# Peptides against a protein of PDB entry 5VJI, part 14

Target 1, 62 residues: chain A of PDB entry 5VJI
Amino acid sequence: NTLVVLHKSGLLEITLKTKELIRQNQATQAELDQLKEQTQMFIEATKSRAPQAWAKLQASLT

## One batch from the design tools (peptide; made by RFdiffusion4, then SolubleMPNN)

Design b1_p11_7_s1 (from b1_p11_7, 6 letters changed)
Fold by OpenDDE base, seed 1:
Structure b1_p11_7_s1 (fold): chain B 62 residues (1-62), chain A 11 residues (1-11)
Amino acid sequence: as target 1 above (62 residues)
Amino acid sequence: ELEELKRLLQE
């Protein structure tokens, strides 16, 4: 049984931990990408002084 | 033998 061998060798624990770390990394990357986009919208709102750019930023913060 | 491992990796 391959599963029993993986468990006894500790490789199952490493595999499951690696899967969880990949999942957490993907979630953190999505949050980081959202923050980068919000930061860019803030920069553009500050530069343009246009009400529409501030409205776009406000909509992204909901 | 690998079906249980596949299941655990899909959770």
Scores: peptide ipSAE 0.255, ipTM 0.832, DockQ to the pose 0.064
Fold by OpenDDE base, seed 5:
Structure b1_p11_7_s1 (fold): chain B 62 residues (1-62), chain A 11 residues (1-11)
Amino acid sequence: as target 1 above (62 residues)
Amino acid sequence: ELEELKRLLQE
């Protein structure tokens, strides 16, 4: 039984912990990507001074 | 033998 061997060796715990760390990393990466996009929209709004660019930024922050 | 491991990895 492979599961019993993995459990007894501690590899099951490591595997499940690794899976959880990957999940948390993916969630944190999504938050970072959103922040990067919002930062870019802010930069573009400051450069263009166009009301539409500020409206786009505002919509992203809601 | 691997079905339970697959289940745990899908949760």
Scores: peptide ipSAE 0.257, ipTM 0.832, DockQ to the pose 0.066; fails the geometry check
Fold by OpenDDE base, seed 2:
Structure b1_p11_7_s1 (fold): chain B 62 residues (1-62), chain A 11 residues (1-11)
Amino acid sequence: as target 1 above (62 residues)
Amino acid sequence: ELEELKRLLQE
């Protein structure tokens, strides 16, 4: 049984930990991408001074 | 032999 060999060798633990680290990295990357988008909307709102650009930023934060 | 490992990697 391959699973028993992987467990006894410690490779199963490393594999499962690697999977969890990938999942956490993906979640953190999604938060960073959202923050980058919000930052861009903030820059555009400050440049345009248009109420619509501020409304778009506000909608992204709620 | 690998079906249990595949299941654990999909969770």
Scores: peptide ipSAE 0.257, ipTM 0.833, DockQ to the pose 0.067
Fold by OpenDDE base, seed 3:
Structure b1_p11_7_s1 (fold): chain B 62 residues (1-62), chain A 11 residues (1-11)
Amino acid sequence: as target 1 above (62 residues)
Amino acid sequence: ELEELKRLLQE
């Protein structure tokens, strides 16, 4: 049984931990990318003085 | 023998 060999070698624990770290990294990266986009929309709203840029920012925060 | 490992990796 390959699963028993992987468990006894510690490789199963490393594999499952690596999978979980990848999942957490992907979630954190998505939150970071959203914050970067919101920050860019805020900068654009302040520079353009256009009501449409503020409306776009507001829509991203809802 | 690998089906259970595949299941655990999909959770």
Scores: peptide ipSAE 0.256, ipTM 0.832, DockQ to the pose 0.064

Design b1_p11_7_s2 (from b1_p11_7, 6 letters changed)
Fold by OpenDDE base, seed 5:
Structure b1_p11_7_s2 (fold): chain B 62 residues (1-62), chain A 11 residues (1-11)
Amino acid sequence: as target 1 above (62 residues)
Amino acid sequence: ELKKLQELLAK
């Protein structure tokens, strides 16, 4: 069957590895997005000099 | 025919 053929050819291993890499990439991207957001909040806090902006940043770091 | 593969990929 198809599964056996994929396994014997090595394509199954590649497929599973690709899936795992996609998962890892998604996790890393999520962390990167969080860092970007935190960086933006920091920039906004420095611009506004308002305690509310700093509070927002602080909340994001918890 | 692809059911087993789909099950594996769904995990």
Scores: peptide ipSAE 0.160, ipTM 0.814, DockQ to the pose 0.065
Fold by OpenDDE base, seed 2:
Structure b1_p11_7_s2 (fold): chain B 62 residues (1-62), chain A 11 residues (1-11)
Amino acid sequence: as target 1 above (62 residues)
Amino acid sequence: ELKKLQELLAK
C-alpha cells in the first residue's frame, strides 16, 4: 500500500506540510499584491491630486 | 491505491 509506505517513511508528513506551506505562501502573496496595488493608487493620488484618485484609494482600503 | 492519498491532498 503506497499510502502506508509514505506514512511510515515520513514522506506523507512532509507532503502535507509542503501543501500547507504552499497554501500559506499563496495567501501571503495575495496580501502582498493587494498592498502593492494600494501603494500604486497612493502614488497616483499624490501625482494627480484629483479627487477621483483619492476616492479610488479610499475604496480600496475599505 | 493512490486514490486515498489524492483524496487527502484534495482537502
Scores: peptide ipSAE 0.160, ipTM 0.816, DockQ to the pose 0.066
Fold by OpenDDE base, seed 3:
Structure b1_p11_7_s2 (fold): chain B 62 residues (1-62), chain A 11 residues (1-11)
Amino acid sequence: as target 1 above (62 residues)
Amino acid sequence: ELKKLQELLAK
C-alpha cells in the first residue's frame, strides 16, 4: 500500500522530519515574535519616558 | 488507503 511504499522509499521519514521541523520552526518563530514585541516596547518606553510605556513592558515580561 | 498515513501525520 501507499504507506509501505513511502516507508521503504525513505519519503515517510523525510515527511515526518519535515513536519517536525515545521513545528519547531513555528514555535521558535513565536518566541522570536514575542521577543521582537518586547524589544519594541522597550524602545517605546525609552523614547516616551512615560510610566505607562514602562508598565506595558513590565506586564509583557511577566 | 491513505487513512493510516493521515493518522500518522495528525500526531
Scores: peptide ipSAE 0.161, ipTM 0.815, DockQ to the pose 0.064
Fold by OpenDDE base, seed 4:
Structure b1_p11_7_s2 (fold): chain B 62 residues (1-62), chain A 11 residues (1-11)
Amino acid sequence: as target 1 above (62 residues)
Amino acid sequence: ELKKLQELLAK
């Protein structure tokens, strides 16, 4: 069957590794997006000089 | 025929 052929050819290992790399890439991208958002809030806080902007940034830092 | 592979990839 197809699964046996994939296993014996080594393609199953490549498929599983590719899946894991995609998952890790998605997780890293999510962390990067969060950092980008926090950076934007920091920039806005410095520009506005408003306590509310700093409070918003502080609340985002978990 | 691909059901077992699909189950493995769904984990």
Scores: peptide ipSAE 0.161, ipTM 0.815, DockQ to the pose 0.067

Design b1_p11_7_s3 (from b1_p11_7, 5 letters changed)
Fold by OpenDDE base, seed 3:
Structure b1_p11_7_s3 (fold): chain B 62 residues (1-62), chain A 11 residues (1-11)
Amino acid sequence: as target 1 above (62 residues)
Amino acid sequence: ELEELQKLLAE
């Protein structure tokens, strides 16, 4: 049984841990990307002084 | 057979 062999060798644990780390990394990256986008919208709002830019930022924060 | 492993990894 392949699963039994992987389990006994410790590779199953490593595989599952790796999968979990990838999942966590993806989630964290998504949050980071969102923050980067919000930061950019903030920068654009300050530069343009246009109410539309502030509206975009506000919408992103809700 | 890899079916059991694949099922576990799909969780």
Scores: peptide ipSAE 0.175, ipTM 0.812, DockQ to the pose 0.065
Fold by OpenDDE base, seed 2:
Structure b1_p11_7_s3 (fold): chain B 62 residues (1-62), chain A 11 residues (1-11)
Amino acid sequence: as target 1 above (62 residues)
Amino acid sequence: ELEELQKLLAE
């Protein structure tokens, strides 16, 4: 049984841990991308000084 | 058989 061999060799644990780390990495990357977008909206708001740009930023933070 | 492993990895 392949699963039994993987378990006994320790490779199953490594595989499952790797899967979890990939999942956590994806979640962290999503948060980072959101922060980058919010930062860009902040920059645009400071440049335009338009109420609409600040409203857009505020909506993203909600 | 890899079906059991594939199911576990799909969780």
Scores: peptide ipSAE 0.174, ipTM 0.811, DockQ to the pose 0.068
Fold by OpenDDE base, seed 4:
Structure b1_p11_7_s3 (fold): chain B 62 residues (1-62), chain A 11 residues (1-11)
Amino acid sequence: as target 1 above (62 residues)
Amino acid sequence: ELEELQKLLAE
């Protein structure tokens, strides 16, 4: 069957590794997006000089 | 024919 042929050719290993790399890439991208958001909140806090902006940043740092 | 592969990729 197709799975047996894929396994014997070595393409199954490549397929599974690719899936795992995509998953890891998605997780890393999510962390990067969170950091970007926190950076923006930091910039806004420095610009506004408002205690509420600093409180918002502090609340985001979980 | 692809049922087994699809199951494996869904994990």
Scores: peptide ipSAE 0.176, ipTM 0.812, DockQ to the pose 0.068
Fold by OpenDDE base, seed 5:
Structure b1_p11_7_s3 (fold): chain B 62 residues (1-62), chain A 11 residues (1-11)
Amino acid sequence: as target 1 above (62 residues)
Amino acid sequence: ELEELQKLLAE
C-alpha cells in the first residue's frame, strides 16, 4: 500500500505539512494583495482629492 | 493505488 509506505517513510507528514504551508501562504498572499489594493486606493485618493475616492477607500476598510 | 492518498490530500 502506497499510503502505508509514505507514512512509514515520513513523506506523508512532509506532504501534509507542505499542503498546509501552501494554504497558509495563499491566505497570507490574499491579505497582502488586499493591503496593496488599499494602498493604491489611498494613493488615488490623495491625487484626486475627490470625496468619491476617499469614500471608495473607506468602503474597502469596512 | 493512490486513491487513499488522493482522498487525504483532497481534504
Scores: peptide ipSAE 0.170, ipTM 0.809, DockQ to the pose 0.068

Design b1_p11_7_s4 (from b1_p11_7, 7 letters changed)
Fold by OpenDDE base, seed 5:
Structure b1_p11_7_s4 (fold): chain B 62 residues (1-62), chain A 11 residues (1-11)
Amino acid sequence: as target 1 above (62 residues)
Amino acid sequence: ELEKLQQLLAQ
């Protein structure tokens, strides 16, 4: 049984850990992307000085 | 043979 062999060799644990690390990486990347977007909206708000740009930033923080 | 492993990875 392949599953038994993987378990006994320790490769199953490594495989499952790798999957979990990928999941955590994806979550962290999503947070990073959100921060990047918020940063960009902040930059645009400072450039435009328009209330609408600040409102857009504020909406992203809620 | 790999069905159980695939089930674990699908979770």
Scores: peptide ipSAE 0.167, ipTM 0.815, DockQ to the pose 0.066
Fold by OpenDDE base, seed 2:
Structure b1_p11_7_s4 (fold): chain B 62 residues (1-62), chain A 11 residues (1-11)
Amino acid sequence: as target 1 above (62 residues)
Amino acid sequence: ELEKLQQLLAQ
C-alpha cells in the first residue's frame, strides 16, 4: 500500500506540510498584491490630486 | 493505490 509506505517513511507528513505551506504562500501573495494595488492608487491620488482618485483609494481600503 | 492520497491533497 503506497499510502502506508509514505506514512511510515515520513514523506506523507512532508507532503501535507508542503501543501499547507503552498496554501499559506498563496494567501500571503494575494495580500501582497492587494497592498501593491493600494500603493499604486495612493501614488495616483497624490499625482492627480483629484477627489475621484482619493475616493477610489478609500473604496479599496474599505 | 494513490486514490486516498489524492483525496487528501484535494482538500
Scores: peptide ipSAE 0.167, ipTM 0.816, DockQ to the pose 0.068
Fold by OpenDDE base, seed 3:
Structure b1_p11_7_s4 (fold): chain B 62 residues (1-62), chain A 11 residues (1-11)
Amino acid sequence: as target 1 above (62 residues)
Amino acid sequence: ELEKLQQLLAQ
């Protein structure tokens, strides 16, 4: 049984842990990307002084 | 025989 062999070798645990780490990394990366975008919108709002840019930032924070 | 493993990885 392949599953039994993987379990006994420890490779199953490594595989499952790797999968979980990938999932966590993807979630964290998504949050980081959102923060980067919000930061960029903040920078643009400060540079442009346009109310539209502040509105975009505000919308992103809701 | 890999079906059980695939089910675990699909979770």
Scores: peptide ipSAE 0.167, ipTM 0.814, DockQ to the pose 0.063
Fold by OpenDDE base, seed 1:
Structure b1_p11_7_s4 (fold): chain B 62 residues (1-62), chain A 11 residues (1-11)
Amino acid sequence: as target 1 above (62 residues)
Amino acid sequence: ELEKLQQLLAQ
């Protein structure tokens, strides 16, 4: 059984850990992307001087 | 032979 061989060799643990690291990386990347978007909205709000841009930023921070 | 591993990775 391939699964038994992977388990006994330690490769199963590495495989499962790699899967978890990928999941954590994806979660962190999503947070980073959100922060980048919020940063862009902040920059746009400062440039436009439009109340609507500030309202959009405020909505994103809730 | 890898079906059990694939099931674990799908969880």
Scores: peptide ipSAE 0.169, ipTM 0.816, DockQ to the pose 0.070

Design b1_p11_8_s1 (from b1_p11_8, 6 letters changed)
Fold by OpenDDE base, seed 5:
Structure b1_p11_8_s1 (fold): chain B 62 residues (1-62), chain A 11 residues (1-11)
Amino acid sequence: as target 1 above (62 residues)
Amino acid sequence: TLEKLQQLLAE
């Protein structure tokens, strides 16, 4: 069957590995996006010097 | 089977 052919050809392993790499990439991208947001909140806190901006940053770090 | 392959891809 198709699954056996894909397994024997090595394409199944490549496909599953590719899927796993995509999943890992998505997780890493999410962490990176969070860091970018926290960095932006830090920049805004330094610019405004408002306690509300620092509170917002602190809340994001919890 | 094709169904089994689809299950693996859906995980």
Scores: peptide ipSAE 0.082, ipTM 0.755, DockQ to the pose 0.065
Fold by OpenDDE base, seed 4:
Structure b1_p11_8_s1 (fold): chain B 62 residues (1-62), chain A 11 residues (1-11)
Amino acid sequence: as target 1 above (62 residues)
Amino acid sequence: TLEKLQQLLAE
């Protein structure tokens, strides 16, 4: 049985832990990308001084 | 079973 062999060798635990770490990494990367986008909107708002740019930033913070 | 392994990897 393939599952029994993987379990006894320790490879199943490593595989499942690796999958979980990849999932956590993807979630953290998504949060980082959102922060980068919000930072860019902040920079654009300060440069343009346009009320609509500040409104766009404010809408993104929720 | 192979089916159980596939289920664990699909989660």
Scores: peptide ipSAE 0.081, ipTM 0.754, DockQ to the pose 0.064
Fold by OpenDDE base, seed 1:
Structure b1_p11_8_s1 (fold): chain B 62 residues (1-62), chain A 11 residues (1-11)
Amino acid sequence: as target 1 above (62 residues)
Amino acid sequence: TLEKLQQLLAE
């Protein structure tokens, strides 16, 4: 059957590994995007010197 | 089985 052919050819292992790498890449990208947003809030807080901007940054870090 | 493969891909 298809599963046996995929397993014997090694394609099953490659498929599962590829899926896992995609999942990990997506998770890492989400963390990176969050860090970029937090960095932007930090920059804005330093520019405005407003307590509201610092409060917003602090809230994002929780 | 094919169903097991489909399950693994859906996870």
Scores: peptide ipSAE 0.081, ipTM 0.757, DockQ to the pose 0.062
Fold by OpenDDE base, seed 3:
Structure b1_p11_8_s1 (fold): chain B 62 residues (1-62), chain A 11 residues (1-11)
Amino acid sequence: as target 1 above (62 residues)
Amino acid sequence: TLEKLQQLLAE
């Protein structure tokens, strides 16, 4: 049984841990992308000095 | 089986 062999060799644990790390990496990347977007909105707000830009940033932080 | 492993990875 392939699954039994993988379990006994420790490769199943490594495989499942790798899967979890990939999932966590994807989540962290999504958070990073959100932060980048918020940073861009902050930059635009500082440049425009328009209340609408600040409102947009504020809405993104909720 | 390979199918069982694939199922675990799909979860």
Scores: peptide ipSAE 0.081, ipTM 0.754, DockQ to the pose 0.071

Design b1_p11_8_s2 (from b1_p11_8, 6 letters changed)
Fold by OpenDDE base, seed 4:
Structure b1_p11_8_s2 (fold): chain B 62 residues (1-62), chain A 11 residues (1-11)
Amino acid sequence: as target 1 above (62 residues)
Amino acid sequence: TLEELKKLLAA
Protein backbone atom coordinates (compact mmCIF):
# COMPACT_ATOMS: atom_id res chain seq x y z
CA ASN B 1 0.00 0.00 0.00
CA THR B 2 1.58 3.23 -1.22
CA LEU B 3 -0.24 5.37 1.32
CA VAL B 4 1.03 3.25 4.21
CA VAL B 5 4.61 3.41 2.91
CA LEU B 6 4.42 7.19 2.52
CA HIS B 7 3.01 7.58 6.00
CA LYS B 8 5.65 5.43 7.68
CA SER B 9 8.51 7.09 5.80
CA GLY B 10 7.35 10.60 6.73
CA LEU B 11 6.87 11.62 3.12
CA LEU B 12 3.09 11.87 3.50
CA GLU B 13 3.49 14.59 6.14
CA ILE B 14 5.88 16.50 3.90
CA THR B 15 3.53 16.12 0.93
CA LEU B 16 0.51 17.38 2.85
CA LYS B 17 2.50 20.25 4.37
CA THR B 18 3.75 21.23 0.92
CA LYS B 19 0.19 21.22 -0.41
CA GLU B 20 -0.91 23.48 2.44
CA LEU B 21 2.00 25.87 1.90
CA ILE B 22 1.13 26.12 -1.79
CA ARG B 23 -2.46 26.95 -0.87
CA GLN B 24 -1.36 29.61 1.61
CA ASN B 25 1.06 31.06 -0.92
CA GLN B 26 -1.73 31.33 -3.48
CA ALA B 27 -4.00 33.09 -0.99
CA THR B 28 -1.26 35.53 0.01
CA GLN B 29 -0.45 36.24 -3.63
CA ALA B 30 -4.11 37.01 -4.33
CA GLU B 31 -4.19 39.49 -1.45
CA LEU B 32 -0.98 41.08 -2.68
CA ASP B 33 -2.37 41.43 -6.20
CA GLN B 34 -5.51 43.08 -4.82
CA LEU B 35 -3.39 45.54 -2.83
CA LYS B 36 -1.35 46.35 -5.93
CA GLU B 37 -4.53 47.07 -7.89
CA GLN B 38 -5.91 49.27 -5.13
CA THR B 39 -2.61 51.14 -4.97
CA GLN B 40 -2.75 51.79 -8.71
CA MET B 41 -6.31 53.10 -8.44
CA PHE B 42 -5.18 55.39 -5.63
CA ILE B 43 -2.33 56.75 -7.75
CA GLU B 44 -4.68 57.36 -10.68
CA ALA B 45 -7.20 59.10 -8.42
CA THR B 46 -4.55 61.49 -7.09
CA LYS B 47 -3.30 62.29 -10.59
CA SER B 48 -6.65 62.86 -12.30
CA ARG B 49 -8.41 64.55 -9.38
CA ALA B 50 -11.60 63.34 -11.05
CA PRO B 51 -14.48 62.42 -8.72
CA GLN B 52 -15.21 59.27 -10.70
CA ALA B 53 -11.67 57.98 -10.06
CA TRP B 54 -12.16 58.34 -6.33
CA ALA B 55 -15.54 56.64 -6.63
CA LYS B 56 -13.89 53.66 -8.34
CA LEU B 57 -11.31 53.42 -5.58
CA GLN B 58 -13.97 53.58 -2.88
CA ALA B 59 -15.97 50.84 -4.57
CA SER B 60 -12.88 48.60 -4.69
CA LEU B 61 -12.31 48.92 -0.95
CA THR B 62 -15.71 47.49 0.00
CA THR A 1 -1.19 2.83 -5.22
CA LEU A 2 -0.46 5.83 -7.39
CA GLU A 3 -4.19 6.32 -7.92
CA GLU A 4 -4.74 6.48 -4.17
CA LEU A 5 -2.09 9.19 -3.89
CA LYS A 6 -3.68 11.17 -6.73
CA LYS A 7 -7.05 11.06 -4.99
CA LEU A 8 -5.48 12.21 -1.73
CA LEU A 9 -3.80 15.18 -3.38
CA ALA A 10 -6.97 16.10 -5.27
CA ALA A 11 -9.02 16.29 -2.07
Scores: peptide ipSAE 0.054, ipTM 0.695, DockQ to the pose 0.072
Fold by OpenDDE base, seed 2:
Structure b1_p11_8_s2 (fold): chain B 62 residues (1-62), chain A 11 residues (1-11)
Amino acid sequence: as target 1 above (62 residues)
Amino acid sequence: TLEELKKLLAA
C-alpha cells in the first residue's frame, strides 16, 4: 500500500521528521514571543515608573 | 492508501 511504498522509499522518515521539526519550531517560537512580551513589559515598567506596570510584569513571570 | 497517509499526517 501507499504507506509501505512511502516507508521503503525513505519518505516516511523524512515526513515524520519534518512534522516533528515543525512542532519544535512552533514551540520555540511561542517561547520567543513570550520572552519578547516580557521584555516589552519590562521596558514599559522602566519608562512609566508606575506600580501597576511593575505588577503586570510580576504577574507575567510565572 | 492515500486516506491512510492523510490520517497519519493529521495525527
Scores: peptide ipSAE 0.054, ipTM 0.692, DockQ to the pose 0.071
Fold by OpenDDE base, seed 1:
Structure b1_p11_8_s2 (fold): chain B 62 residues (1-62), chain A 11 residues (1-11)
Amino acid sequence: as target 1 above (62 residues)
Amino acid sequence: TLEELKKLLAA
């Protein structure tokens, strides 16, 4: 059957590994996006020097 | 089977 052919050809392992890499990439990208957002909030806080901006940054670091 | 493959890909 299809699964047996896929397994014997080695494509099953490649497919599963590819799926895992995609999952890991998505997770890493999410963390990177969060860091970018936090970095932007930090920049804004330093520019404004307003306590409210620092409070906003602190709230994001939970 | 094809259904087994679909299950693996959906997981």
Scores: peptide ipSAE 0.059, ipTM 0.705, DockQ to the pose 0.063
Fold by OpenDDE base, seed 3:
Order: structure tokens, then sequence, then C-alpha cells
Structure b1_p11_8_s2 (fold): chain B 62 residues (1-62), chain A 11 residues (1-11)
């Protein structure tokens, strides 16, 4: 069947590995995006010197 | 089968 052919050709392994790499990439990208957002909140907190900005940053770190 | 493959890819 299709699965057997895919397995014997090696394409199943590549397909599953590709899925895993995509998943890992998505997870890493999410962490990177969070870091970027936290960095922006930090910059804004330093500029505004407002307690609300620091509170927002603190909330993002918890 | 194709359906079996789809199940694997959906997991």
Amino acid sequence: as target 1 above (62 residues)
Amino acid sequence: TLEELKKLLAA
C-alpha cells in the first residue's frame, strides 16, 4: 500500500522529520517573538518611566 | 492506504 511504499522509499522518515522540524521551528519562533515583545516593552518602560509600563513588562515575565 | 497515511500526517 501507499504507506509501505513511502516507508521503503525513505520518504516517510523525511516526511515525519519535516513535520518535527516545522513543529520545533514554530516553538522556537514563538519564543523568539515573545522575547522581541518583552524587549520592546522594556524599551518602552525605560522611555516612559511610567509605573504602568514596568508593570506591563513584569506581567509579561511571569 | 491513503487514509492510513493521512492519519499519520495528522498526528
Scores: peptide ipSAE 0.060, ipTM 0.702, DockQ to the pose 0.066

Design b1_p11_8_s3 (from b1_p11_8, 5 letters changed)
Fold by OpenDDE base, seed 1:
Structure b1_p11_8_s3 (fold): chain B 62 residues (1-62), chain A 11 residues (1-11)
Amino acid sequence: as target 1 above (62 residues)
Amino acid sequence: TLEELQKLLAE
């Protein structure tokens, strides 16, 4: 059957590994996007010197 | 089984 063919050919292992790598890549990308947003809030806080901007940044880090 | 494979791919 299809499962046996995939297993014997090694494609099953590659498929499962690929899925895991995609999942890990998506998680890492989400963390990177969050860091980029936090960096932008930090830049805005330094520019405005307003306590509200610093409060916003602090809230994002919790 | 094929069902097990489908389950793994759905995760």
Scores: peptide ipSAE 0.075, ipTM 0.745, DockQ to the pose 0.061
Fold by OpenDDE base, seed 3:
Structure b1_p11_8_s3 (fold): chain B 62 residues (1-62), chain A 11 residues (1-11)
Amino acid sequence: as target 1 above (62 residues)
Amino acid sequence: TLEELQKLLAE
């Protein structure tokens, strides 16, 4: 069957590894997006100098 | 089959 052919050719391993890399990439992208958001909150906190902005940043870091 | 592969990839 198709799975047997893919396994014997090595393409199944590549396919599964690719899937895992995509998953890891998505996770890394999510972390990056979170960092970007935290960076923005930091910038806003420095600009406003308001304790509320710093509190918001602090809450995001927990 | 392709369906079998799709099921595997959906895991």
Scores: peptide ipSAE 0.074, ipTM 0.736, DockQ to the pose 0.074
Fold by OpenDDE base, seed 4:
Structure b1_p11_8_s3 (fold): chain B 62 residues (1-62), chain A 11 residues (1-11)
Amino acid sequence: as target 1 above (62 residues)
Amino acid sequence: TLEELQKLLAE
């Protein structure tokens, strides 16, 4: 069957490893996007000097 | 089977 052919050819292992790498890449990208958002909030806090902007940044750090 | 492969890819 299809699964046996993929296993014997080595393509199943490559497919499963590729899926795992995509998942890890997506997780890392999500962390990077969060850091970018926190960096933007920091920039806005320094520009506005408003206490509410600093409070917003502090709330985002945990 | 094809169903087994689809299950593995859906995880």
Scores: peptide ipSAE 0.076, ipTM 0.740, DockQ to the pose 0.066
Fold by OpenDDE base, seed 5:
Structure b1_p11_8_s3 (fold): chain B 62 residues (1-62), chain A 11 residues (1-11)
Amino acid sequence: as target 1 above (62 residues)
Amino acid sequence: TLEELQKLLAE
């Protein structure tokens, strides 16, 4: 069947590995986006010097 | 089968 052909050709392994790499990339991107947001909140806190901005940053780190 | 492959890709 199709699955057997893909397995024997090595394409199944490549396909599954590609899926895993995409999943890992998505997880890494999510962590990067979180860091970017935290960095922005830090910048805003330094600019405003408002305790509310620091509170927002602190909440994001919990 | 194609159905079996789709099941694996859905995991």
Scores: peptide ipSAE 0.075, ipTM 0.736, DockQ to the pose 0.067

Design b1_p11_8_s4 (from b1_p11_8, 7 letters changed)
Fold by OpenDDE base, seed 3:
Structure b1_p11_8_s4 (fold): chain B 62 residues (1-62), chain A 11 residues (1-11)
Amino acid sequence: as target 1 above (62 residues)
Amino acid sequence: TLEELKKLLEA
């Protein structure tokens, strides 16, 4: 049985851990992308000095 | 089997 062999060899644990790390990496990447977007909104807010831009940034931080 | 592994990874 392939599953039994993988389990006994330790490769199943590595496989499952790898899957979890990929998931966590994806989540971290999403957070990073959100931060990048928020940073861009912050930059635009500082440039425009318009209350609308600051409101947009504030809304994104909820 | 390989199918069993695939099912496990899909969970």
Scores: peptide ipSAE 0.080, ipTM 0.737, DockQ to the pose 0.070
Fold by OpenDDE base, seed 2:
Structure b1_p11_8_s4 (fold): chain B 62 residues (1-62), chain A 11 residues (1-11)
Amino acid sequence: as target 1 above (62 residues)
Amino acid sequence: TLEELKKLLEA
């Protein structure tokens, strides 16, 4: 039984943990990318002093 | 079974 062999060898645990870490990494990266985008919108809003830029930033913070 | 392993990996 392949599953039994993988379990006893420890490879199953490593595989499952690796998949979980990948998912967590992807989620964290997505949050980071969103923060970067929001930061850029904030920078643009401060530079342009245009109400449109502030409105765009506000919309992103929902 | 191999199928059971695949299902575990998809979870």
Scores: peptide ipSAE 0.084, ipTM 0.742, DockQ to the pose 0.062
Fold by OpenDDE base, seed 1:
Structure b1_p11_8_s4 (fold): chain B 62 residues (1-62), chain A 11 residues (1-11)
Amino acid sequence: as target 1 above (62 residues)
Amino acid sequence: TLEELKKLLEA
């Protein structure tokens, strides 16, 4: 059957590994995007020197 | 089976 053919050809392993790599890449990208947003909030907090901006940054780190 | 393959791809 199809599963046996995919397994014997090695394509099943490649497919599963590719799916896992895509998942990991998406998770890493999400973490990177969050870090970029936190970095921007930090920059804005340093520029404004307003307690509200620092509070916003603090909230994002929780 | 195809169902087994689908289950593996959903994981």
Scores: peptide ipSAE 0.087, ipTM 0.744, DockQ to the pose 0.061
Fold by OpenDDE base, seed 5:
Structure b1_p11_8_s4 (fold): chain B 62 residues (1-62), chain A 11 residues (1-11)
Amino acid sequence: as target 1 above (62 residues)
Amino acid sequence: TLEELKKLLEA
């Protein structure tokens, strides 16, 4: 059947590995986006010098 | 079958 053919050809392993890599990439991208947001909050905190901005940054780090 | 493959890929 189709599954057996894919398994014997090695394409099944490649397909499953590709799915895993996509998942890992999504997780890494989420971490990167979080870091970007935290960096922006840090920049805003330094510009405003307002306690509220620093509190917002601190909350994001918890 | 193709349906079996779809189920496998959903995991």
Scores: peptide ipSAE 0.076, ipTM 0.730, DockQ to the pose 0.066

